# Ledger of designs, part 32: peptides against a protein of PDB entry 2ODG

Target 1, 89 residues: chain A of PDB entry 2ODG
Amino acid sequence: MTTSQKHRDFVAEPMGEKPVGSLAGIGEVLGKKLEERGFDKAYVVLGQFLVLKKDEDLFREWLKDTCGANAKQSRDCFGCLREWCDAFL

## One batch from the design tools (peptide; aimed at target 1 R37 F39 V44 Q48)

Design b2_p26_7 (made by RFdiffusion4)
Pose (drawn by RFdiffusion4):
Structure b2_p26_7 (pose): chain A 89 residues (1-89), chain P 26 residues (1-26)
Amino acid sequence: as target 1 above (89 residues)
Amino acid sequence: AEEEAKEEEVEEARELGEEARKEAEE
């Protein structure tokens, strides 16, 4: 899973108020769609993951149906958001 | 109705995510 350094950096330090496009697997184009959806910050998107009880199928369907992210990009967010929770939740 | 449901979903996710952020900063 050749995730960018952002994946390790994200689960290596607190998220703070970093932008949603900072989440691994969310590019600038995808960050814009989620932003238009009311998720201007990454901690708002992490909240969606928590609401879905880490249901990978619901999460992927949600992200894909919400912005059109591919099955590949959604895998990065799931492990990225999930691993952050493992160190941080 | 759809717009209100989306706003409530986002507000719920914001509250949980904000709590998780504050907890990680501590």

Design b2_p26_7_s1 (made by RFdiffusion4, then SolubleMPNN; from b2_p26_7, 11 letters changed)
Fold by OpenDDE base, seed 4:
Structure b2_p26_7_s1 (fold): chain B 89 residues (1-89), chain A 26 residues (1-26)
Amino acid sequence: as target 1 above (89 residues)
Amino acid sequence: MEEEELKEQVERSRKLGEEARRLAEK
C-alpha cells in the first residue's frame, strides 16, 4: 500500500521529542485524546507498541480503545512505528 | 480501565519508549 508524506517524514529520522501528533494516522483529534491519557509524545506510543511486542492486532485494538482510532488510522500508526523501528532499532 | 491502571500503562510505555528513543539517537 501507499504511504503518506507524514509517514515518510516520520520514519526518515529519529523521533526525539516529537509530539504524538507527528505519527501517521494521528491527527489533531486523536492526538489530543492521547495527550489527555498521558501519551503526549510519539515515543510514549512507541513504548506501548513495544510493550505489546509489535503485535499489530493488539496495538491497533489498544489505539482504538484509547483514542477512538478507526481502522485506517490505527493501520497507518502501526505501519509508521513498525517502519521506524525497522530503520532505527 | 481505572485511572490508576492507565497511569501505570503510561509509565511502562514511557520508560520503554525512552529507552528505544535513546538507542535510535546513537
Scores: peptide ipSAE 0.788, ipTM 0.951, DockQ to the pose 0.817
OpenDDE base, seeds 1, 2, 3, 5: peptide ipSAE 0.183, 0.178, 0.787, 0.204; ipTM 0.729, 0.734, 0.950, 0.731

Design b2_p26_7_s2 (made by RFdiffusion4, then SolubleMPNN; from b2_p26_7, 16 letters changed)
Fold by OpenDDE base, seed 1:
Parts: sequence; C-alpha cells; structure tokens
Structure b2_p26_7_s2 (fold): chain B 89 residues (1-89), chain A 26 residues (1-26)
Amino acid sequence: as target 1 above (89 residues)
Amino acid sequence: MKEEELKELVEKSEELGKAAVERALR
C-alpha cells in the first residue's frame, strides 16, 4: 500500500519531458525496452493509459505485453499514472 | 468486446508513435 519515493517524485509535479524511466515501476531494463518501442517519454505511456480509459487491467496487460513488466512493476506504473492524473488532469 | 476494441486503439497509437520516432531520427 505504501508508495516509493520515485512514485512520490513523479506525482508531485507536471510531467513535462520526463523520460519513460521516471515512471514508478520502470527501471533500466523496462525503460530501454519501452524506448526501443517508441515510448521514450513518460507522456507517451500516459497516452496509452488514457487510450485504455485508465483501466487498470487493460493497462497492466498492455505494459506486460509491451516490455515484459511483472505484476509489481505494472502495478507501480499504473498507480503512478493514476495519481498523476488525479492531480493534474 | 471492450478489450479487443481498446487493444486496436493501442496498436494504432503504437504504430503512430513508432513512425514519429523514426521521423525524428532522420
């Protein structure tokens, strides 16, 4: 239930041009895979999150299929984007 | 189905994203 500092840092301010690796749950391995697929910025992943209408199951499945994210990584990434949207969207 | 419909939208979005990256690298 607790969040990481990485999560808190991300949701605290506008996303801007932050790299995809700034998202909670997205480390170097997943970040590089996402970048290779064209998801170099956090806002591109945000775009997919919004296309999927903020649905947790659909987003987490997409993330798994796209970069091989495990359950924790996809949960952390989803939570990060959800809370960012709650604050800024 | 809702899931299939949304997957199609994501696929299209990914295609456009990849194309944009390729253009930026030229």
Scores: peptide ipSAE 0.150, ipTM 0.672, DockQ to the pose 0.088
OpenDDE base, seeds 2, 3, 4, 5: peptide ipSAE 0.140, 0.119, 0.125, 0.119; ipTM 0.664, 0.665, 0.646, 0.660

Design b2_p26_7_s3 (made by RFdiffusion4, then SolubleMPNN; from b2_p26_7, 12 letters changed)
Fold by OpenDDE base, seed 3:
Structure b2_p26_7_s3 (fold): chain B 89 residues (1-89), chain A 26 residues (1-26)
Amino acid sequence: as target 1 above (89 residues)
Amino acid sequence: MKEEELKKQVEESRKLGEEARRKAEA
């Protein structure tokens, strides 16, 4: 399957101060829920991804529990952070 | 277990982030 343009835009450059909603799989609904929980920037979610040792199952479960992400949304978000880390870490 | 310990760390960081957000909005 192909990636979205949103995914490609995110993994192409340092994330800096990008909002959490810039992550692939995170739309306005999930973005607002994450922001309400203190995850306003993409780098805060990156922090959780790294704390979970980049484990796909643990991260996707966490994202589901935190903002109600479905399987596709959590997969897209995980893939986005994985590929960003491959390029910049 | 390692998984339980990781979940605790994530929850602590979430609480800190939520508190920081409230302070920034005040």
Scores: peptide ipSAE 0.165, ipTM 0.683, DockQ to the pose 0.097
OpenDDE base, seeds 1, 2, 4, 5: peptide ipSAE 0.135, 0.162, 0.153, 0.161; ipTM 0.655, 0.681, 0.638, 0.674

Design b2_p26_7_s4 (made by RFdiffusion4, then SolubleMPNN; from b2_p26_7, 15 letters changed)
Fold by OpenDDE base, seed 2:
Structure b2_p26_7_s4 (fold): chain B 89 residues (1-89), chain A 26 residues (1-26)
Amino acid sequence: as target 1 above (89 residues)
Amino acid sequence: MEEEELKEQVEKSEKLGREAVEKALK
């Protein structure tokens, strides 16, 4: 599978204060929904990813339940965080 | 850890997160 440029841009550097919408798979629609739930920064979603022990199924399910992410969106987001962690954590 | 335990932790984290955002936004 191939990744998007958005994914590559995110995993290439420390995420710092990047908004949640910077995550691959998280567009404007999902980003706004996440922000409404208190997930305004990418690192907050990273927090949930880590709490869930980086488990793909649990995270993707959580993301779906939280903002309505579809399978591709949750996959892209998970992959984005996974690879970021591999590089920087 | 059990899935339910993880879900509970996530829920608590979400609550704390929302509270933190609310507080930060005054």
Scores: peptide ipSAE 0.248, ipTM 0.759, DockQ to the pose 0.089
OpenDDE base, seeds 1, 3, 4, 5: peptide ipSAE 0.212, 0.026, 0.160, 0.228; ipTM 0.737, 0.555, 0.691, 0.744

Design b2_p26_8 (made by RFdiffusion4)
Pose (drawn by RFdiffusion4):
Structure b2_p26_8 (pose): chain A 89 residues (1-89), chain P 26 residues (1-26)
Amino acid sequence: as target 1 above (89 residues)
Amino acid sequence: EEEEEEQEELVEEGVEKAEELNEEAE
């Protein structure tokens, strides 16, 4: 899973108020769609993951249906958001 | 420790906002 350094950096230090495009697997184009959907910050998107009880199928369908992210990009967000929770939740 | 507490508050706020956005989407 050749995730960018952002994946390790994200689960290496607190998220703070970093932008949603900062989440691994969310590019600038995808960050814009989520932003238009009311997720101007990454901690708002992490909240969606927590609401879905880490249901990978619901999460992937939600992200894909919400912005059109591919099955590949959703995998990065799931492990990225999930691993952050493992160190942080 | 202060950064961890602030981060927990942001996470709770993010859950609340996600839930509100879901209700608005319905």

Design b2_p26_8_s1 (made by RFdiffusion4, then SolubleMPNN; from b2_p26_8, 13 letters changed)
Fold by OpenDDE base, seed 3:
Structure b2_p26_8_s1 (fold): chain B 89 residues (1-89), chain A 26 residues (1-26)
Amino acid sequence: as target 1 above (89 residues)
Amino acid sequence: SKVLEEEKKLIEEGVEKAKKLLEEEK
């Protein structure tokens, strides 16, 4: 499936201290909920992604439970982090 | 490089923070 420009922009460079809302699939609504739970930066969500050993089902379920992400949003976010890791780790 | 070292540090901090947050929410 195709990716968004937001996805392409994220995976093109080191993430540094980019806010959580920079992740593909994470808009303002989901971003605020993640920030309220302490996941305020993209690198913290990456941390969760790595803690879950890059498992898609576990990560997407966590994201749904944490901020109410739907199937597309969780897919986009997972894919964004996976491809970033493939490029930089 | 300095940039790569900073990135590595943030990733490590992200892992640690994620673990802590998971425990706090249990």
Scores: peptide ipSAE 0.583, ipTM 0.893, DockQ to the pose 0.885
OpenDDE base, seeds 1, 2, 4, 5: peptide ipSAE 0.581, 0.576, 0.579, 0.563; ipTM 0.892, 0.892, 0.891, 0.871

Design b2_p26_8_s2 (made by RFdiffusion4, then SolubleMPNN; from b2_p26_8, 12 letters changed)
Fold by OpenDDE base, seed 4:
Structure b2_p26_8_s2 (fold): chain B 89 residues (1-89), chain A 26 residues (1-26)
Amino acid sequence: as target 1 above (89 residues)
Amino acid sequence: DEVLERERKLIEEGVEKAKKLLEEEE
């Protein structure tokens, strides 16, 4: 599997208060939907990722149900958060 | 380290916010 530059940019540094749209797999459309649901920052989505105990199936299903993410988008987002956690947690 | 401390506080806040948002949608 290969990663995008967006993924590499995100996992390279602390996320701080980066917007939700900074996550790999989350573009303008998905970002706006997540923001409308209260997930306005990347760290809030990370919070959900951790609440779900880093479970890939649960997280990807949640993302699909919450903002309509397709398989690639949810996979990219999950991988982005997983690798970030491996680096910083 | 101030930066790391701030980062960890945000993560904690994110966890709590996510829990609340999940409860609201249940």
Scores: peptide ipSAE 0.667, ipTM 0.917, DockQ to the pose 0.890
OpenDDE base, seeds 1, 2, 3, 5: peptide ipSAE 0.656, 0.657, 0.661, 0.661; ipTM 0.915, 0.915, 0.916, 0.916

Design b2_p26_8_s3 (made by RFdiffusion4, then SolubleMPNN; from b2_p26_8, 13 letters changed)
Fold by OpenDDE base, seed 3:
Structure b2_p26_8_s3 (fold): chain B 89 residues (1-89), chain A 26 residues (1-26)
Amino acid sequence: as target 1 above (89 residues)
Amino acid sequence: MKRLEEEKKLIEEGVEKAKELLEKEK
């Protein structure tokens, strides 16, 4: 899979308190919807990713249901978190 | 060391908040 510069920037360093919109696949539209649901920081979405035991199908379905992410957006977001975890957890 | 501890704390907070939000939407 090809990655964006946004993906590479995110996985290169600890996420700290980066906003949810810093995640690959999460633009302004999806970010605002996630924030409205209480997922305002990238570390909260990471929390959901871990609660779902890093399961791709469960996470991508959750993201779709929560903010309306399409297949590419959910794939990019999942891949971003998976790669970040591989590097830092 | 402090920065790594802060990162760990945020991740723990994220897990707890995600659990709370999941229950809230049920």
Scores: peptide ipSAE 0.561, ipTM 0.884, DockQ to the pose 0.888
OpenDDE base, seeds 1, 2, 4, 5: peptide ipSAE 0.554, 0.547, 0.556, 0.549; ipTM 0.882, 0.880, 0.883, 0.881

Design b2_p26_8_s4 (made by RFdiffusion4, then SolubleMPNN; from b2_p26_8, 11 letters changed; failed a check: too like the target's own chain)
Amino acid sequence: DEVLEEEKKLVEEGVEKAKELLEKEK

## One batch from the design tools (peptide; aimed at target 1 R37 G38 V44 Q48)

Design b2_p27_1 (made by RFdiffusion4)
Pose (drawn by RFdiffusion4):
Structure b2_p27_1 (pose): chain A 89 residues (1-89), chain P 27 residues (1-27)
Amino acid sequence: as target 1 above (89 residues)
Amino acid sequence: AEEEEEEAKEEEVEEAREKGEEALEAA
């Protein structure tokens, strides 16, 4: 899983108020769609993951149906958001 | 139907924001 340094950096320090495009697997194009959906910050998107009880199928369907992220990009967000929770939740 | 869909999206976003703020405060 050749995730960018952002994946390790994200689960290495608190997220603070970093932009949603900062989440691994969310590019600038995808960050814009989620932003238009009311997710201007990454901690708002992490909240969606928590609401879905880490249901990978619901999360992937949600992200894909919400912005059109591919099955590949959604995997990065799931492990990225999930691993952050493992160190942080 | 469209108004109900918009309201449901706003409630979903608000719930996700509250859960995210709680998780951030805990971290």

Design b2_p27_1_s1 (made by RFdiffusion4, then SolubleMPNN; from b2_p27_1, 11 letters changed)
Fold by OpenDDE base, seed 2:
Structure b2_p27_1_s1 (fold): chain B 89 residues (1-89), chain A 27 residues (1-27)
Amino acid sequence: as target 1 above (89 residues)
Amino acid sequence: MEEEEEKKLKEEVEKSRKLGEEALKKA
């Protein structure tokens, strides 16, 4: 599957203190909802991703339940974190 | 059953979500 420029920008470097909105699939609306739940940084969402053992179904369901992400948004976000982990973890 | 597997998945997600949110409150 093709990826976005946002995805490529994220997976290309250490995430550091990047905001949650820097994740592929996470726009302003979803980002604000995640921030309201305490997920203000991309690395906090990464933490949740890792707690879920990098499981796609679990993570995408969590993201949907937490911020209302649709199928594409959750897929993009999952792929973003998966590829980042493959590169840096 | 597909329904049972879906329920199990939701339960696992919810448990993880609660743990995550509790951790965030402590931070």
Scores: peptide ipSAE 0.129, ipTM 0.617, DockQ to the pose 0.079
OpenDDE base, seeds 1, 3, 4, 5: peptide ipSAE 0.064, 0.098, 0.049, 0.094; ipTM 0.548, 0.569, 0.488, 0.563

Design b2_p27_1_s2 (made by RFdiffusion4, then SolubleMPNN; from b2_p27_1, 11 letters changed)
Fold by OpenDDE base, seed 4:
Structure b2_p27_1_s2 (fold): chain B 89 residues (1-89), chain A 27 residues (1-27)
Amino acid sequence: as target 1 above (89 residues)
Amino acid sequence: AEEEEEKKLKEEVEESEKLGREALKKA
C-alpha cells in the first residue's frame, strides 16, 4: 500500500524529542488523547511498541483502546514505527 | 477501581518511557 508524506518524513530521520503527533496516523485529536494519558512524545509510543515486542495486533489494539484510533490510524502508526525501527535500530 | 486503573496507566507510561529512551540511545 501507499504511505503518506508524514510517514516518509518521520522514518527518514532520528526521532529525538518529536511530539507524539509526528507519528503517521496520529492527528491532533489522537495526539491530545495520548498526551493526556502520558504518551506525549513519539519515543514513548515507540517504547510501548517495543514493550509489545513489535506485535502488530497487540499494538494496534492498544492504540485503539488508549486513544480511539481507527483501523487505518493504527495501521499507519504501526507501519511508521516498524519502518523507523528497521532503519535506525 | 479508578485508582487502580490510574496506577496501571502510570506504570505503563513509565515502562514505555524507559524502553523508548533506551532505544533512542541506541539509534
Scores: peptide ipSAE 0.751, ipTM 0.940, DockQ to the pose 0.839
OpenDDE base, seeds 1, 2, 3, 5: peptide ipSAE 0.341, 0.340, 0.250, 0.257; ipTM 0.767, 0.769, 0.663, 0.669

Design b2_p27_1_s3 (made by RFdiffusion4, then SolubleMPNN; from b2_p27_1, 15 letters changed)
Fold by OpenDDE base, seed 1:
Structure b2_p27_1_s3 (fold): chain B 89 residues (1-89), chain A 27 residues (1-27)
Amino acid sequence: as target 1 above (89 residues)
Amino acid sequence: EEEKKRKELEEEVERSKKLGEEAMKKA
């Protein structure tokens, strides 16, 4: 499958203080919902991804339950974090 | 409001910890 430019931009460099909305699959709507739940930075979502042992099903289910992400959004977000970790973790 | 924010954070942390424990059972 092809990736978005947003995905490529995220996985290309250290995460730093990037907002949660910088993650692929996380648009304005999902970003606001995540921020309301305390996930304001991409690294906080990364933390949850790692707590879930990088398990795709668990992470995507969590994202759905937390902010209402659909299948594509959760897949894009998971792929973004997975590939970032492969490059930098 | 600060107390409310703290309580909400504590609840989210607890939720996250439980999910982590479930992940350990699965993986």
Scores: peptide ipSAE 0.216, ipTM 0.727, DockQ to the pose 0.114
OpenDDE base, seeds 2, 3, 4, 5: peptide ipSAE 0.186, 0.128, 0.176, 0.212; ipTM 0.711, 0.661, 0.695, 0.723

Design b2_p27_1_s4 (made by RFdiffusion4, then SolubleMPNN; from b2_p27_1, 17 letters changed; failed a check: too like the target's own chain)
Amino acid sequence: SAAAAAAALKEQVELSKKLGEEALKKA

Design b2_p27_2 (made by RFdiffusion4)
Pose (drawn by RFdiffusion4):
Structure b2_p27_2 (pose): chain A 89 residues (1-89), chain P 27 residues (1-27)
Amino acid sequence: as target 1 above (89 residues)
Amino acid sequence: AEEEQEELVEEGVEKAKELNEEEEEEE
């Protein structure tokens, strides 16, 4: 999973108020769609993951249906958001 | 910093729920 340094950096330090496009697997184009959906910050998107009880199928369907992210990009967000929770939740 | 981060997570969870509810109402 050749995730960018952002994946390790994200689960290496607190997220603070970093932009949603900062989440691994969310590019600038995808960050814009989630932003238009009311997720202007990454901690709002992490909240969606927590609401879905880490249901990978629901999460992937939600992200894909919400912005059109591919099955590949959603995997990065799941492990990225999930691993952050493992160190942080 | 840890406590501030926990507050931001909690805030994000409530905002995600609120956005979902607004979406269901619009449908």

Design b2_p27_2_s1 (made by RFdiffusion4, then SolubleMPNN; from b2_p27_2, 11 letters changed)
Fold by OpenDDE base, seed 4:
Structure b2_p27_2_s1 (fold): chain B 89 residues (1-89), chain A 27 residues (1-27)
Amino acid sequence: as target 1 above (89 residues)
Amino acid sequence: TLEEEKKLIEEGVEKAKKLLEEEEKKK
């Protein structure tokens, strides 16, 4: 499937302290909800991704339960983190 | 640097674990 420019921008470089909203699939609405739950930086969401052993179903369900992400948003976010890890971890 | 990046990732993992624990306690 095709990816967004936002996805390509994220996976192209180290994430550093990028805000959670820099993740593909995470817009302003979802980003604010994640920040309210303590997931204020992209690397914290990456932390959750790794804690869940990179399991797609677990991560996408968590994201849905945590911030109300729909199927496309959770898929985009998961794919973004997966490809970032493939490049940098 | 790469080392700083890895430190942030480690911090993210620990924070995620803590947040998950807090959510479980709240349930």
Scores: peptide ipSAE 0.584, ipTM 0.889, DockQ to the pose 0.887
OpenDDE base, seeds 1, 2, 3, 5: peptide ipSAE 0.563, 0.562, 0.580, 0.575; ipTM 0.884, 0.884, 0.888, 0.887

Design b2_p27_2_s2 (made by RFdiffusion4, then SolubleMPNN; from b2_p27_2, 16 letters changed)
Fold by OpenDDE base, seed 4:
Structure b2_p27_2_s2 (fold): chain B 89 residues (1-89), chain A 27 residues (1-27)
Amino acid sequence: as target 1 above (89 residues)
Amino acid sequence: TLAEERKLIAEGVAHAKELMAKEAAEA
C-alpha cells in the first residue's frame, strides 16, 4: 500500500505531545470527536492501540465507534501507529 | 528524550484504560 506524506511525517520521528490530528487518517472532524472523548493527544490513541494489543480489527472498530472513522480513515490511522511502533517501540 | 517519550506512552496507556473503564461503567 502507498502512504501519504502525513503518514510519513508522523512515523519519521517520536510523536511527543503531537495532537491527535497529526495521525494519518485523522482530520479535523475526527480529531475533534476524539478530543471530546478524551483522546486529545496522539499518544493517548497510541495507548488505546497498545491496550488493544495492536489488533487491527479491534482498533479499527474502536476508532469507528469512537469518532465515526470510515474504513480508509481507520486503516490509515492503524497503519500509522503500527509503523510508528515498529520504528520506535 | 527517550525517557520523556516512554513516559508519555505510559501515560497514554493509562489514560486509554481509564477511558475504556469509564465507558464500560456507563454502558
Scores: peptide ipSAE 0.676, ipTM 0.917, DockQ to the pose 0.890
OpenDDE base, seeds 1, 2, 3, 5: peptide ipSAE 0.671, 0.666, 0.675, 0.673; ipTM 0.917, 0.916, 0.916, 0.918

Design b2_p27_2_s3 (made by RFdiffusion4, then SolubleMPNN; from b2_p27_2, 11 letters changed)
Fold by OpenDDE base, seed 5:
Structure b2_p27_2_s3 (fold): chain B 89 residues (1-89), chain A 27 residues (1-27)
Amino acid sequence: as target 1 above (89 residues)
Amino acid sequence: TLEEEKKLIAEGVEKAKELLEEEEKKK
């Protein structure tokens, strides 16, 4: 599938302390909701991704339940984290 | 550095575990 420039920008470099909103699929609305739940940094969401053992269904369902992400948003976010891990972990 | 970043990621894992537990308690 196609990726966004936002996705490409994220997976191209170490994430450091980038905000959660830097993740593909996470816009202002979802980002605020994630921050309210304590997932304020991209590395914390990556932490959740790893806790769920990189399972796509589990992660995407979690994201939906946590911030109301739709199918595309959760897909984009999952893909962003997966490809970042493939490059850096 | 990548080492410093992986340390952050480890912290993120621990935070995520804590947050997940907290959220599950609210259900």
Scores: peptide ipSAE 0.616, ipTM 0.898, DockQ to the pose 0.838
OpenDDE base, seeds 1, 2, 3, 4: peptide ipSAE 0.612, 0.610, 0.616, 0.616; ipTM 0.896, 0.896, 0.896, 0.898

Design b2_p27_2_s4 (made by RFdiffusion4, then SolubleMPNN; from b2_p27_2, 10 letters changed)
Fold by OpenDDE base, seed 4:
Structure b2_p27_2_s4 (fold): chain B 89 residues (1-89), chain A 27 residues (1-27)
Amino acid sequence: as target 1 above (89 residues)
Amino acid sequence: TLEEEKKLIEEGVEKAKELLKEEEEKK
């Protein structure tokens, strides 16, 4: 499937302290909800991704339960983190 | 730097664990 420019921008470089909203699939609405739950930076969501052992079903379900992400949003976010890890970890 | 990036990732993992714990305790 095709990816967004937002996805390509994220996976192209180290994430540093990028805000959670820089993740593909995470817009302003979901980003604010994640920030309210303590997931304010992309690297914290990456932390959750790693804690869940990069499991797609677990991560996407967590994201849905945490911020109400729909199927596309959770898929985009998961794919973004997966490809970032493949490049930098 | 690469080391700083790895430190942030480590911090992210620890924070995620902490947040999961807090959510479980809140339930």
Scores: peptide ipSAE 0.587, ipTM 0.890, DockQ to the pose 0.887
OpenDDE base, seeds 1, 2, 3, 5: peptide ipSAE 0.577, 0.575, 0.582, 0.581; ipTM 0.888, 0.888, 0.889, 0.889

Design b2_p27_3 (made by RFdiffusion4)
Pose (drawn by RFdiffusion4):
Structure b2_p27_3 (pose): chain A 89 residues (1-89), chain P 27 residues (1-27)
Amino acid sequence: as target 1 above (89 residues)
Amino acid sequence: EEEEEEEELEEAKEAGEEALEKEKEAA
């Protein structure tokens, strides 16, 4: 999983108020769609993951249906958000 | 459909704010 340094950096330090496009697997184009959907910050998107009880199928369907992210990009967010929770939740 | 989306967004905001508060406390 050749995730960008952002994946390791994200689960290496607190998220603070970093932009949603900062989450691994969410590019600038995808960050814009989520932003238009009311997720202007990454901690709002992490909240969606928590609401879905880490249901990978519901999360992938949600992200994909919400912005059109591919099955590949959604895997990065799941492990990225999930691993952050493992160190941080 | 819009009402459901707004409700789901509010739930995601609340969970996200809780996670941020816990992060600030841990820092």

Design b2_p27_3_s1 (made by RFdiffusion4, then SolubleMPNN; from b2_p27_3, 10 letters changed)
Fold by OpenDDE base, seed 4:
Structure b2_p27_3_s1 (fold): chain B 89 residues (1-89), chain A 27 residues (1-27)
Amino acid sequence: as target 1 above (89 residues)
Amino acid sequence: KEKEEKEFLEKAKEAGEKLLEKLKEME
């Protein structure tokens, strides 16, 4: 598999106050839905990712249930957070 | 195990939502 530039940009530096839409796999549509649920920053989604023990299936299921992410979107988002955590946690 | 994972997922979802609600109440 190959990663996107968006993925590479996200995992390359501290997350800070990056908006939720900066996560790979999260476009404007999913981003707005996440923001409506209170997930306006990438670090809020990171929080959920960590609460779910970084489990891929649990996180991807959560993301699907929360904002309607499809398989690719949830996979991209998971991979983005996983690799960010590997680098910075 | 799958049942336990589903239960964990639901609890995690609920916990997250409750946290967000609590944060809104504090604002």
Scores: peptide ipSAE 0.135, ipTM 0.688, DockQ to the pose 0.108
OpenDDE base, seeds 1, 2, 3, 5: peptide ipSAE 0.122, 0.120, 0.118, 0.122; ipTM 0.670, 0.676, 0.674, 0.677

Design b2_p27_3_s2 (made by RFdiffusion4, then SolubleMPNN; from b2_p27_3, 11 letters changed)
Fold by OpenDDE base, seed 2:
Order: sequence, then C-alpha cells, then structure tokens
Structure b2_p27_3_s2 (fold): chain B 89 residues (1-89), chain A 27 residues (1-27)
Amino acid sequence: as target 1 above (89 residues)
Amino acid sequence: MEEEEEEQLKKAKEAGEALLAREEALA
C-alpha cells in the first residue's frame, strides 16, 4: 500500500513543534481527543512510541485505547512515526 | 504478551494518565 501526502509531509522534515494532528492517521477527531488527554504535540506521541520501544502492536493498541483510533488510523500513525525515526532519530 | 511488553505498556499508560491529570489541573 502507498503512503498519503500527509505521511510524506511529516517524514520529510524535523518534527519540531508540529501539532499532534500533523501525524498521518490522526485527523481532527482523533487529534482533539489526544489533545484533551495532554497529547497536544506530535513529539508527545513520539515519546509514547519510543517508550513502547517502537513495537507496532503495543503502540497501535495504546493509540486505540487512548483516542479510539481504528486499525487504519493506528497503522498510518505507526508507519509515520517509524519512518520519521528512521530518518531523524 | 511478554512481561517486558506488559511493563512497557504500563509505563506508556502511566505517562498518559499523568498528562491527562496535568491537563485537567491546568484547565
């Protein structure tokens, strides 16, 4: 499967202060839910990704439990963070 | 799920709960 433009835009440059909604798979609905939980920046979600040692199943489960992400949304978000880390971490 | 994975998930959940608590306190 191919990646979205949103994914490509995110993985192409340093994360900086990008909002959580800039992550692939995280739309307005999920973004607002994450922000309400204190995950206002993409780097906070990156932190969780790293705490979970980049494990796909654990991260996707956590994301689902935290904001109600479906399988596609969690997959897209995971892939986005994985590729970003491959480039910049 | 392996014990190590369970511990990592626990840490992630705890971090999330702390963020939520802080967000609520600052609101």
Scores: peptide ipSAE 0.240, ipTM 0.752, DockQ to the pose 0.120
OpenDDE base, seeds 1, 3, 4, 5: peptide ipSAE 0.232, 0.235, 0.230, 0.239; ipTM 0.747, 0.744, 0.745, 0.748

Design b2_p27_3_s3 (made by RFdiffusion4, then SolubleMPNN; from b2_p27_3, 11 letters changed)
Fold by OpenDDE base, seed 1:
Formats: C-alpha cells, sequence, structure tokens
Structure b2_p27_3_s3 (fold): chain B 89 residues (1-89), chain A 27 residues (1-27)
C-alpha cells in the first residue's frame, strides 16, 4: 500500500495541537462531524485509538459509527495513528 | 475475547458521547 502525503506529514512529527482533520483519511466532511462530537484535535482521536488498545477492527468500527467513515477512510486513519504511535509513543 | 473487545468499544463510545453532550451544551 502507498501512503498519502497527508499521512507522511502527520507521522513525521509530534502531534501537538493538530486538528482532527490533519489525520489521514479524515477529510473536511468527516472532520466537521468529528468536531461536532467534540473530537476537534487529532490527540482526542488518538485517545480513542489507545482506549481501544490499538485494535484495528475496533477503532475502525468506532470511527465508522462516530462520523460515518468508509473502509478506506478508517483504514487510512488507523494506519496514520498506528505509525505515529510506533514513532512517538 | 469478544467480551473484552465489546467492553473496550463501549468504553470508547461512552467517551465520545460525553464529548458530544458537552459540545452541544456549549453551542
Amino acid sequence: as target 1 above (89 residues)
Amino acid sequence: SMAEEEALLEKSKEAGEALLEKEKALA
């Protein structure tokens, strides 16, 4: 699989206060939906990822249920967080 | 186990619901 530039940009540096929309797979539509649910920062979604013990299926299901992410979007978002954690957590 | 996975998923959902409620209250 080839990652997007958005993915590479996210996993390359500390997350800080990056908005949720900075996550790979999270476009404008999904970003707005997540923000409306209080997930305004990428680190809040990271929190959910960690609560789910970094489990791919659980996280992707949660993301789908929360903002309507499709399979590609949830996969991209999961991969983004996984690789970020591998580098910085 | 399936039970553990379900529990973790519910925990995550509950956190999301709390955020949603707070956001709505502030809007």
Scores: peptide ipSAE 0.142, ipTM 0.669, DockQ to the pose 0.118
OpenDDE base, seeds 2, 3, 4, 5: peptide ipSAE 0.138, 0.139, 0.142, 0.139; ipTM 0.661, 0.662, 0.668, 0.667

